# Peptides against a protein of PDB entry 6A30: the designs that were tried, part 41

Target 1, 150 residues: chain A of PDB entry 6A30
Amino acid sequence: AQDADNVLQPIMDLLDSNLTLFAKICEKTVLKRVLKELWKLVMNTMERTIVLPPLTDQTMIGTLLRKHGKGLEKGRVKLPSHSDGTQMIFNAAKELGQLSKLKDHMVREEAKSLTPKQCAVVELALDTIKQYFHAGGVGLKKTFLEKSPD

## One batch from the design tools (peptide; aimed at target 1 T20 Y132 A135)

Design b2_p26_6 (made by RFdiffusion4)
Pose (drawn by RFdiffusion4):
Structure b2_p26_6 (pose): chain A 105 residues (1-54, 100-150), chain P 26 residues (1-26)
Amino acid sequence: AQDADNVLQPIMDLLDSNLTLFAKICEKTVLKRVLKELWKLVMNTMERTIVLPPSKLKDHMVREEAKSLTPKQCAVVELALDTIKQYFHAGGVGLKKTFLEKSPD
Amino acid sequence: SAAEERIEALAAQLKAAEEEKEAAEE
């Protein structure tokens, strides 16, 4: 849990002062639109940074084996991910839980 | 955890800001 906090700390320091600033000055729809968009952005960047997928093999170029995360690493990732979701839900001001769950991103 | 505490603080501030908007509209 402490490790997951440390992982999310950089992105939370960025968004905190912001998300906070918004909802204060945005209409519901405007806020929702921004969060939905920031959500997609975070999920996409994570997909393309910490988990980028894995060369010529014999003759026909095959994808390499993925280097598995350690058990502790897997757990930190799962928890940190689940935490960002709750962060965007924001207990009922952010995105609905139903939207986040079915988010294709 | 520290992240959970920050999420709760954020949620409380956002809900307070929505209540202030609703009161201003009235």

Design b2_p26_6_s1 (made by RFdiffusion4, then SolubleMPNN; from b2_p26_6, 12 letters changed)
Fold by OpenDDE base, seed 4:
Structure b2_p26_6_s1 (fold): chain B 150 residues (1-150), chain A 26 residues (1-26)
Amino acid sequence: as target 1 above (150 residues)
Amino acid sequence: SASQQRIEKLTEELKKAREEKEEEER
């Protein structure tokens, strides 16, 4: 449990502020689309972190997210005016785009088989992050999250 | 767990943000 929490904390730190902002500025359908793209990004990042040895899942996800998140931290998130909201979505999409480019730069290192303990941590982390993106029913639908490749 | 607490917090924040929007649309 604690290991799963440690893996997820960097992701949650990045997402919490952004999701709260998006919830305020985005229409429901737009928010849903943004959440789906964020979900895909998170899942892809987790998948790579699991497959890539020996950097702890925490350090890779945290480093990946932090390297891109440093662009967001500079501004005290002033509640953007409606015009600024679009720019923030654009900036977030640009950051997501940069994270997607990181996809191409992450050399597939040899997939190491996870130990049973590591598998259990990953399973718990995946379940927890699904709950996070579901956000008590305000976020993504459970059916969407469950269809995502585990 | 810390993650569960974060989920609960986020849930409430997102719920509030949604309720505020639904009120503005009325």
Scores: peptide ipSAE 0.328, ipTM 0.808, DockQ to the pose 0.823
OpenDDE base, seeds 1, 2, 3, 5: peptide ipSAE 0.269, 0.301, 0.301, 0.292; ipTM 0.776, 0.798, 0.800, 0.791

Design b2_p26_6_s2 (made by RFdiffusion4, then SolubleMPNN; from b2_p26_6, 11 letters changed)
Fold by OpenDDE base, seed 3:
Structure b2_p26_6_s2 (fold): chain B 150 residues (1-150), chain A 26 residues (1-26)
Amino acid sequence: as target 1 above (150 residues)
Amino acid sequence: SSSEERIKKLTEELKKALEEKKKAEE
């Protein structure tokens, strides 16, 4: 349980900081696209975090999330003008794009078989994240979440 | 777990925000 919490905490911090804002500022179709990209990002990050040794992973996720989170200073979110909302989406897309490029630099280290403990942590984390992105049926469809490459 | 409770809360907030948007479109 504690190991799952350690993996989930950085992801929850990212989701908490960004998704509520995106839900408010984005049109429904744009929001769905953003959620799909965030889902892919989270899945890729989790896959990498579990395959890589635990000590480097918290620092890498933290560094990846911090490099992207430092631009969102706690400033009183004045309702960004339409221009500011577009810029935020653009910045988020740019950040997602940078994370996708990191995918190309992470050498497919040999698919070391996850230990049963690691598999259990991954499954628990995946189920929890799927519930969040499904959002009681108003978010992403379960079929989309389940089709994510295992 | 603390993470599960946080996720539940975030899910509820996201659900609320999406429902409010649905009502505004309607």
Scores: peptide ipSAE 0.137, ipTM 0.672, DockQ to the pose 0.638
OpenDDE base, seeds 1, 2, 4, 5: peptide ipSAE 0.102, 0.123, 0.110, 0.101; ipTM 0.636, 0.658, 0.639, 0.629

Design b2_p26_6_s3 (made by RFdiffusion4, then SolubleMPNN; from b2_p26_6, 12 letters changed)
Fold by OpenDDE base, seed 1:
Structure b2_p26_6_s3 (fold): chain B 150 residues (1-150), chain A 26 residues (1-26)
Amino acid sequence: as target 1 above (150 residues)
Amino acid sequence: SKSQERIEKLTEELKKAREEKEKAAK
């Protein structure tokens, strides 16, 4: 369980700020579409990470997110003046762009067999991230999340 | 777990954001 948490924390750190922002600025249907695209991106990223040699789950996602995350300066959430809102959207879009780049840099390596322990961690991580995107029913529908290639 | 706590936090934040938008639309 702790290993799964460690794997997911960097992803959640990236998503939390973006999802909170999108929830504020996007209409419900637009938000749902954004969530679906983010879900696909996360799932594809996880799939590629699993296929990559057992690099400690913490190091690759953490290092890739850390290399790209250095630009998240603690932007003081100043109450968005109208001008600040546009900048926040731009920053969020830039962060999403970085996620896309992460996807592109993850080379499809040949699927290596996971150990039973690694499989258990991945399964737990997948279940947890599904719950994350479901967000108690406010996010994506369970039916959509279940159709994703497990 | 830490992840579950974050899920709960996100859930509440998304709910609040939705409620605020619904209030602003009225």
Scores: peptide ipSAE 0.342, ipTM 0.826, DockQ to the pose 0.807
OpenDDE base, seeds 2, 3, 4, 5: peptide ipSAE 0.381, 0.403, 0.400, 0.387; ipTM 0.845, 0.855, 0.853, 0.848; seeds 2, 3, 4, 5 fail the geometry check

Design b2_p26_6_s4 (made by RFdiffusion4, then SolubleMPNN; from b2_p26_6, 14 letters changed)
Fold by OpenDDE base, seed 4:
Formats: structure tokens, C-alpha cells, sequence
Structure b2_p26_6_s4 (fold): chain B 150 residues (1-150), chain A 26 residues (1-26)
């Protein structure tokens, strides 16, 4: 449980501020679309982190997300006006796009098999992330999250 | 867990934000 928490904390740090912002500035349908893209990104990042040996360190997911997220923190979350909200979404999308580019750099050939312990941690982490993205029914539908490739 | 607490906090924040949006649309 603690290991799963440690893995999730950096992701949650990134998502908490962004999701709160998006919830404020986005219409429901737009928010849902953004959440779906974020979900895909998170899942892809996790998958790669699990598969990539050097990134199995709990610190690496956090560092990757933080390195790319640090570009976001400099803006004091002033409640952007509607026009500023679009720019914030664009900036967030751009950052997410950079995370997607990180995808291309992370293609290292050596897939490591997870130990049973690591598998258990990942399962717990995935369940927790699903709950996080569901956000008590405000976020993504459970059915969508469950259909996502684990 | 700390993560579960954080999920609850986020859930609360998102619900509040959604309720605010709903009021703006009315």
C-alpha cells in the first residue's frame, strides 16, 4: 500500500491542480474529453514505467511528471477568465503533448518482467488511479476506466 | 491511505467546481 502511494503521489500532484482547474473552466463534455486524454496519458506513462527498468524507481514517474509539470507551476492559478481558460487548456495539452514525446524517448528495448510483489503494487496503484479519475462520479465513468487496458 | 484521502479531497473539490458551473449555466 505504501509503495503504491509513493508511486501515485507525483501523479496526483500533477493531476490535482490541473483537474481542479479544468473542472472550473471546462464545460462538462470538454472536461470529459480532457479527462479521457489525461487517463490515456497516465496509463501509457505507467505502462512504460513498469516496462522500463530504470523507471521502476518510484522517483522516476514523479520526476518525469514533475519535470514536465514544472512548466505549469509558474502560473499562479489565477482563476483565468474564459479566454485564459482556453489558453490554460492549450498549455496543458502542450505539456501533455510533451509527455507524449517522452513516449518516443522512453522506447528502450529491455522490457523487465514484474515480480509478484511489483505486480501487486501495480494492481493497487491502478485501482487507486481509477478511483482518482472517477472522482466520486464527477470524473470519468467507471465503465470507461474498467475498459481501459490494464 | 494518503492516496485515498487525496482522492476524497479531489472529489470534494471537483464536486464543488461542478456545482459552481451548474449555477453559472442557470
Amino acid sequence: as target 1 above (150 residues)
Amino acid sequence: SSSQQRIQELTKKLKEAREEKKKEEE
Scores: peptide ipSAE 0.246, ipTM 0.763, DockQ to the pose 0.799
OpenDDE base, seeds 1, 2, 3, 5: peptide ipSAE 0.224, 0.227, 0.220, 0.227; ipTM 0.748, 0.754, 0.752, 0.755

Design b2_p26_7 (made by RFdiffusion4; failed a check: the pose's geometry)
Pose (drawn by RFdiffusion4):
Structure b2_p26_7 (pose): chain A 105 residues (1-54, 100-150), chain P 26 residues (1-26)
Amino acid sequence: AQDADNVLQPIMDLLDSNLTLFAKICEKTVLKRVLKELWKLVMNTMERTIVLPPSKLKDHMVREEAKSLTPKQCAVVELALDTIKQYFHAGGVGLKKTFLEKSPD
Amino acid sequence: EEEEEREERAEKLEEAQEEIREKLKE
């Protein structure tokens, strides 16, 4: 849990002062649109940084084997991810839980 | 009225962010 906090700390320091500034000055729809967009952005960047997918093999170029995360690493990633979701739900001001769950991103 | 409602939302956001951080520190 402490490790997951450390992983999310950088992105939370960035969004905190912001998300906070918004909903204070945005109409509901405007806030929801921004969060839905920032949500897609975070999920996409994570997909393309910490978990980029894995070369000519014999003759026909095959994808290499993924280097598995350690058990502790897997757990930290799952928890950190579940935490960002709750962060964007924000207990009922951010995105609805139903939307986040069915988010294709 | 709209400004008060929006300020209440910001407060709720801050509270939720603090609760999440407290849970992670536990």

Design b2_p26_7_s1 (made by RFdiffusion4, then SolubleMPNN; from b2_p26_7, 14 letters changed; failed a check: the pose's geometry)
Amino acid sequence: KEKEEREERAKKIREHLAALRAQLAA

Design b2_p26_7_s2 (made by RFdiffusion4, then SolubleMPNN; from b2_p26_7, 12 letters changed; failed a check: the pose's geometry)
Amino acid sequence: SKKEEREKRAEKIRKHLEELRKKLAE

Design b2_p26_7_s3 (made by RFdiffusion4, then SolubleMPNN; from b2_p26_7, 12 letters changed; failed a check: the pose's geometry)
Amino acid sequence: SEKKEREERAKKIEEHLAALRAKLKS

Design b2_p26_7_s4 (made by RFdiffusion4, then SolubleMPNN; from b2_p26_7, 11 letters changed; failed a check: the pose's geometry)
Amino acid sequence: KEKEEREERAKKIEEHLKKLREELKK

Design b2_p26_8 (made by RFdiffusion4)
Pose (drawn by RFdiffusion4):
Structure b2_p26_8 (pose): chain A 105 residues (1-54, 100-150), chain P 26 residues (1-26)
Amino acid sequence: AQDADNVLQPIMDLLDSNLTLFAKICEKTVLKRVLKELWKLVMNTMERTIVLPPSKLKDHMVREEAKSLTPKQCAVVELALDTIKQYFHAGGVGLKKTFLEKSPD
Amino acid sequence: SFVPESVKERIEKIQEAYEEREEEEE
């Protein structure tokens, strides 16, 4: 849990002062649109940084084996991810839970 | 689900700032 907090700390320091500034000055729809968009952006960047997928093998170029995360690492990633979701839900001001769960990103 | 206390505090700030906007509209 402490490790997951440390992982999310950088992105939270960025968004905190912001998300906060918004919903204060945005209409509901405007806020929702921005959050939906920032949401897609975070999920996509994570997909393309901490978990980029894995070369000519014999003759025909095959994808290499993925280097598995350690058990502790897997757990930190799952928790940190579940936490960002709650962060964007924001207890009922951010995105709805139903939207986040079915988010294709 | 588990959520860190620091995250909960940030969520509370978002909620308070949103409630202030609704009060100003009223």

Design b2_p26_8_s1 (made by RFdiffusion4, then SolubleMPNN; from b2_p26_8, 9 letters changed)
Fold by OpenDDE base, seed 5:
Structure b2_p26_8_s1 (fold): chain B 150 residues (1-150), chain A 26 residues (1-26)
Amino acid sequence: as target 1 above (150 residues)
Amino acid sequence: MYVPQSVLERIQKIQEAYKERLKELE
């Protein structure tokens, strides 16, 4: 449980910041698209991090994601005017873009096999993240979440 | 392996946020 928590907490912190903002400012169709892009970003980042050396108590992914997610204040965002909403989306997209750039700087190490314990932790983490993105059916579809990121 | 209660609470929170947004769009 503790190992899974160590993996999940940094990811959840990032996702909470971004998804809370997007939920407030995005139209339904835009929100869905943003969620899909976030999902791809998370999956791609996880893939690269898992290929990198041993899962330390602080997963490299969590640390990397956390560094980019802290910029969004959890504050009660007032319903933004049309102009304010556009700017907020732009700012959020910029932050996500920075996370993508960080991915490019990650050196691919030789794919290391995970231990059974590490596999179990990753599996639990992935399942939890899927549930988070699915959000009881109001988020991404299960069929989309089960697909490999393109 | 058990999902921490704190994580479950966060999932619930985001679900509520989405539900609220959907209601505003109705």
Scores: peptide ipSAE 0.262, ipTM 0.793, DockQ to the pose 0.452
OpenDDE base, seeds 1, 2, 3, 4: peptide ipSAE 0.192, 0.240, 0.244, 0.243; ipTM 0.728, 0.784, 0.789, 0.790; seed 2 fails the geometry check

Design b2_p26_8_s2 (made by RFdiffusion4, then SolubleMPNN; from b2_p26_8, 10 letters changed)
Fold by OpenDDE base, seed 4:
Structure b2_p26_8_s2 (fold): chain B 150 residues (1-150), chain A 26 residues (1-26)
Amino acid sequence: as target 1 above (150 residues)
Amino acid sequence: MFVPERVQQRIERIQKAYEEALKEKE
């Protein structure tokens, strides 16, 4: 439980900030699309982090997300004008795009088999993230989250 | 599956944020 929380905390911090922002500024259809793309990115990043480095207490995901998330300082969310909202989405998309490019430069280290403990942490992490994206039914549909694009 | 209470609280906060944001757009 504690290990999973430590692994999830950086991801959750990023998700809390970005999803809350997107919920405020995006129309419902746009929000759903953003959530889907973010979900794909998170899953792809997790897959790589699980396959490449040992789940050390600071998951590469947490480090990657933290390295990129440090730029989202607590700017007092003044409800930005429509122009500001678009720029924030663009900036967030750019940050997400940079995360996707980092994907191409990560050297495929030999896929070490996860220990049973690591598997349990990953499963808990995945379930928790799914719940985050589902957000009690107001977010992504369970069917979408379960159909994780391999 | 057991979700830590802290994580559950965070999920609930996001849920509330989405619900509020959707209500404001309707």
Scores: peptide ipSAE 0.297, ipTM 0.800, DockQ to the pose 0.526
OpenDDE base, seeds 1, 2, 3, 5: peptide ipSAE 0.289, 0.295, 0.273, 0.282; ipTM 0.793, 0.798, 0.781, 0.788; seed 3 fails the geometry check

Design b2_p26_8_s3 (made by RFdiffusion4, then SolubleMPNN; from b2_p26_8, 7 letters changed)
Fold by OpenDDE base, seed 2:
Structure b2_p26_8_s3 (fold): chain B 150 residues (1-150), chain A 26 residues (1-26)
Amino acid sequence: as target 1 above (150 residues)
Amino acid sequence: MFVPKSVQERIEKIQKAYKEREEELK
């Protein structure tokens, strides 16, 4: 449980910040598209993180997340103008793009098979993330989440 | 599946955010 929490917390911190922001600024259709892309990215990142030694990546993910999270200074969230919302989506997409690059850096280390314990932690993490994205039915559909290759 | 309380609270938070947005868009 604690190991799963340690893996989940950085991802959840990223997701909480970004998804909360997107929920506030995006139109419903755009939000759904963003959620789908985020889901794909998370799944791909998790899949690759599974293949690579976990310890170095948490620090990198945390550092990447911290570097991008600092831009949300406490200022009175003026509802971003349409331009600001687009820029935020673009920035988020850029951050997601950096996660894809992190993905590429992660791929270079020799695919060590996960221990059964690590697999169990990842499975638990994935299930939790699925629940998070489903959000009691207000998020992504279960059918979409289930089509993600394990 | 047991979900830690901290995670559950975060799920509830995002659910609220989505619901609030849905109501704002109506």
Scores: peptide ipSAE 0.345, ipTM 0.828, DockQ to the pose 0.504
OpenDDE base, seeds 1, 3, 4, 5: peptide ipSAE 0.338, 0.323, 0.334, 0.333; ipTM 0.825, 0.819, 0.825, 0.824; seed 1 fails the geometry check

Design b2_p26_8_s4 (made by RFdiffusion4, then SolubleMPNN; from b2_p26_8, 7 letters changed)
Fold by OpenDDE base, seed 2:
Structure b2_p26_8_s4 (fold): chain B 150 residues (1-150), chain A 26 residues (1-26)
Amino acid sequence: as target 1 above (150 residues)
Amino acid sequence: MFVPESVQKRIEKIKKAYEEREKELE
C-alpha cells in the first residue's frame, strides 16, 4: 500500500493540478479530448516506467513536475482569456511532450522484468488512475479506459 | 478494491470540478 502510494502521489499531484485547471478552462468537448490524450500519455508513461527501474524516474518525474508546477503562482486566477486558455493547453501539451521525451529517455535502460511486487504496485496504480479518470462517471467512460492495452 | 482515503479525496475533488464545469456550461 505505501509503495503504491509513493508511486501514485507524484502522478496524482500532476493530474490534480492539470485536470483541475483543464476542468476550469476547457469547453466540455475540448476537456474530453484532453482527458483522452492525457490518459493515453499516462498509460504510455506507466507502461514504460514499468519496464524501467522505478527509483530514478520518480525524481525525474518529480523534478519535471516541480519545474512546471512553479508557474502556478498564487495569483487571483483571472479566468484566462481564450488566448490564455489556449496557451495553457499548449503549455500542458508541451509538458506532455516532455513526458514523451522522458519516455524516450526511459526506454534506453534495459527492460528489467518487474518483480511480482512491482507488478502488483503498478496494477494497483493503474486501477487507481482509471478510477481517477473515470471520476464516478463524470470523466472518461469505462469502455475507453478498459481499451488501454495492459 | 481498496482506494486509499487520500486518493479517494482526490477523486472526489476532481469529480466535483467536472460537475461544476458542466453546470457552468449549461
Scores: peptide ipSAE 0.324, ipTM 0.815, DockQ to the pose 0.507
OpenDDE base, seeds 1, 3, 4, 5: peptide ipSAE 0.314, 0.306, 0.309, 0.318; ipTM 0.809, 0.805, 0.806, 0.811; seed 3 fails the geometry check

## One batch from the design tools (peptide; aimed at target 1 D16 L19 Y132 A135)

Design b2_p27_1 (made by RFdiffusion4)
Pose (drawn by RFdiffusion4):
Structure b2_p27_1 (pose): chain A 105 residues (1-54, 100-150), chain P 27 residues (1-27)
Amino acid sequence: AQDADNVLQPIMDLLDSNLTLFAKICEKTVLKRVLKELWKLVMNTMERTIVLPPSKLKDHMVREEAKSLTPKQCAVVELALDTIKQYFHAGGVGLKKTFLEKSPD
Amino acid sequence: EVEETVESLKEQIPDKVTEMKEVLESI
């Protein structure tokens, strides 16, 4: 849990002062549109940074084996990810839980 | 002001996710 907090700390310091600024000055639809968009952005950047997928093998170029995360690492990633979701739900001001769950990103 | 803030955030998010990667690899 402490490790997951440390992982999310950088992105939370960035969004905090902001998400906070918004909903204060945005219409509901405007806020929802921005959060939906910032959500897609976070999920996509995570997909292409901490978990980028894995070379000529014999003759025909095959994808290499993925280097597995350690058990502790897997757990930290799952929890941190579940936490960002709750962060964007924001207890009922941010995105709905039904939207986040079915988010293709 | 809102549009400018959103665009500023978009520019910074990748950097913060890279920092998250560094923290994760340190475990």

Design b2_p27_1_s1 (made by RFdiffusion4, then SolubleMPNN; from b2_p27_1, 13 letters changed)
Fold by OpenDDE base, seed 3:
Structure b2_p27_1_s1 (fold): chain B 150 residues (1-150), chain A 27 residues (1-27)
Amino acid sequence: as target 1 above (150 residues)
Amino acid sequence: EVEKLLEEIKKKIPQAVEESKKVLESL
């Protein structure tokens, strides 16, 4: 519980500081629209950033691997002269070295699969945000909050 | 006025989510 509160604190501080002002200056219908827009943006941003960060790197690796893998057409193995084979191995090793550095950079960008603890914290955080936007029934409807934000 | 304030808060949401992610990564 405390971990979820700590994770949410930056988002909650931002929302609380501004929604109090919106509640004072907006009519009920306008306030509801504002809440819907903020809900959608928070959920979509959390989903893309925390839950399922787009594997931009797997698509780049997949595109790099696909770009390099298309060169292995079964064309007639012209035995490259010993010099050409060494140069291909050196280029492949250099590409593998760049892939290893890319893998070390990508191991840092390996969207480390959330640990079971982190998953539990995120689930609790998402529930807390739903409750916040519901606001005991004076905020957004439960049926709206249960739908995937489009 | 409402639209201006809404756009200002929308611009801050991505940063707040990144800060939340940093806390989560420390767990």
Scores: peptide ipSAE 0.680, ipTM 0.957, DockQ to the pose 0.780
OpenDDE base, seeds 1, 2, 4, 5: peptide ipSAE 0.679, 0.680, 0.679, 0.677; ipTM 0.957, 0.957, 0.956, 0.957

Design b2_p27_1_s2 (made by RFdiffusion4, then SolubleMPNN; from b2_p27_1, 14 letters changed)
Fold by OpenDDE base, seed 2:
Structure b2_p27_1_s2 (fold): chain B 150 residues (1-150), chain A 27 residues (1-27)
Amino acid sequence: as target 1 above (150 residues)
Amino acid sequence: MVEKKLKEIKEKIPKAVEESKKVLESL
């Protein structure tokens, strides 16, 4: 619990300072809009910064592979003659080797996978943020908070 | 006024999340 609070402290300090102001200056409808926008932004930023650093590289690779894969569908793969197949395998292996080296170079900044302890802290932190935005029922609805921030 | 303050807080969120990440990385 204390670790989660420490992790959240920078976010909570920012939110508390500003939401107090918004609560004073905003009508209920405007406040709800503000809360929704902040919720989405916090969640999306946390996901990208804390949870998905390893996946952004994989999703970029996946998106790169998907972009390359869409180009291959329209090409009638003329089965290259046996000689061209071997060269394609060698080129594919060479490209895979270069991709592995690129991966190794990118892996150096690969955000270390979260340890089990860090994962548990993040889970608790996310729950705490949900509760914060719910604010005992006067904030955002649970049904809204349970939806993936698109 | 609201939109200005909302913009201001939105601009600060990424940095706050980065600071949170630094704390997390220390665990």
Scores: peptide ipSAE 0.669, ipTM 0.954, DockQ to the pose 0.825
OpenDDE base, seeds 1, 3, 4, 5: peptide ipSAE 0.667, 0.666, 0.664, 0.664; ipTM 0.954, 0.954, 0.953, 0.954

Design b2_p27_1_s3 (made by RFdiffusion4, then SolubleMPNN; from b2_p27_1, 13 letters changed)
Fold by OpenDDE base, seed 2:
Structure b2_p27_1_s3 (fold): chain B 150 residues (1-150), chain A 27 residues (1-27)
Amino acid sequence: as target 1 above (150 residues)
Amino acid sequence: EVEKLLKEIKEKIPEAVKKSKEVLESL
């Protein structure tokens, strides 16, 4: 619990300072809009910064593979003759080798996979943020908070 | 005024999350 609070402290300090002001100056409808926007932004930023750093490389690779895969669907794969197949394998291996080297160069900031302890802290932190935005029922609805922030 | 304040807080969120990550990485 204390670790989660420490992790959240920078976010909470920012939110508390500003939401107090918003609550004073905004009508209820405007405040709700503000809360929704902040919720989405916090969640998306946390996901990208804390949870997905390892996956952004995989999703970029997956998006690159998907972009390359969509290009392949329209091409009648003329089965290259046996000689072209070997060259394609060599080129694919060379590209994979270059991708591995590129990965190794990008790996310098490979966000280390979160340890089990860090994962547990993040889970608790996310729950705490949900509760914060719910604000005992006067904030955002649970049904909204349970939806994946698109 | 609300839109100005909202813009300002939105600009600070990434830095706050970065600081949170730094704390997390220390665990």
Scores: peptide ipSAE 0.678, ipTM 0.956, DockQ to the pose 0.812
OpenDDE base, seeds 1, 3, 4, 5: peptide ipSAE 0.676, 0.677, 0.675, 0.674; ipTM 0.956, 0.956, 0.956, 0.956

Design b2_p27_1_s4 (made by RFdiffusion4, then SolubleMPNN; from b2_p27_1, 12 letters changed)
Fold by OpenDDE base, seed 1:
Structure b2_p27_1_s4 (fold): chain B 150 residues (1-150), chain A 27 residues (1-27)
Amino acid sequence: as target 1 above (150 residues)
Amino acid sequence: SVEELLEQIKEQIPKAVEESKKVLNSL
């Protein structure tokens, strides 16, 4: 928990410093729009910076491992088309849980792959930031936060 | 304006995320 808080602190400090002001000056509808835009941007940026680097490399390795003949069933790993990049963040949290298990079997630590500890911290961090944007129910709806940001 | 403030915070998000990544990399 503390590690996740430490990881999030730079983002939270930025958000907290500004959202208090937004809450004072914005009507509810405008505030909701602001929150949605910030949610999308934070999630997309976190995905690209923190989550995607290890995932892109592992999808390549998963493809390489599939070439090495163990009959992993034709689970259609839909290579997310370039447009599906947004589905990756929430899938990334679920996949990070699977990735921790996969990494334990992967001999080659690619220098960019998150450790199991780091994966767990990122998962917790994503949950924490989701709760932050929910703000006890006065922020964004859970159903919105559970969808992949576009 | 709200739009100006929103743009200002948006510009700072990448940097904040990079700082978060630095913390993560220390774990």
Scores: peptide ipSAE 0.679, ipTM 0.957, DockQ to the pose 0.809
OpenDDE base, seeds 2, 3, 4, 5: peptide ipSAE 0.675, 0.676, 0.679, 0.677; ipTM 0.956, 0.957, 0.957, 0.957

Design b2_p27_2 (made by RFdiffusion4)
Pose (drawn by RFdiffusion4):
Structure b2_p27_2 (pose): chain A 105 residues (1-54, 100-150), chain P 27 residues (1-27)
Amino acid sequence: AQDADNVLQPIMDLLDSNLTLFAKICEKTVLKRVLKELWKLVMNTMERTIVLPPSKLKDHMVREEAKSLTPKQCAVVELALDTIKQYFHAGGVGLKKTFLEKSPD
Amino acid sequence: LEEKLEEFEEKMKEAREEYEEEKEEEE
């Protein structure tokens, strides 16, 4: 849990002062649109940074084996991810839980 | 971590209520 907090700390410091500034000055639809967009952006960047997928093998170029995360690492990633979701739900001001769950990103 | 999330949710709800109050005053 402490490790997951440390992982999210950089992105939370960035969004906190912001998400906060918004909903204060945005219409509901405007806020929802921005959050839905920032959501996609976070999910995409995570997909393309911490988990980029894994060469000529014999003759025909095959994808390499993925280097597995350690058990502790897997747990930290799962919790941190579940936490960002709750962060964007924001207890009922952010995105709805139903939207986040079915988010293709 | 759970405490930070609760505090953030409170801030978001309070900031939203302030926006709704200012919009009602303008109407």

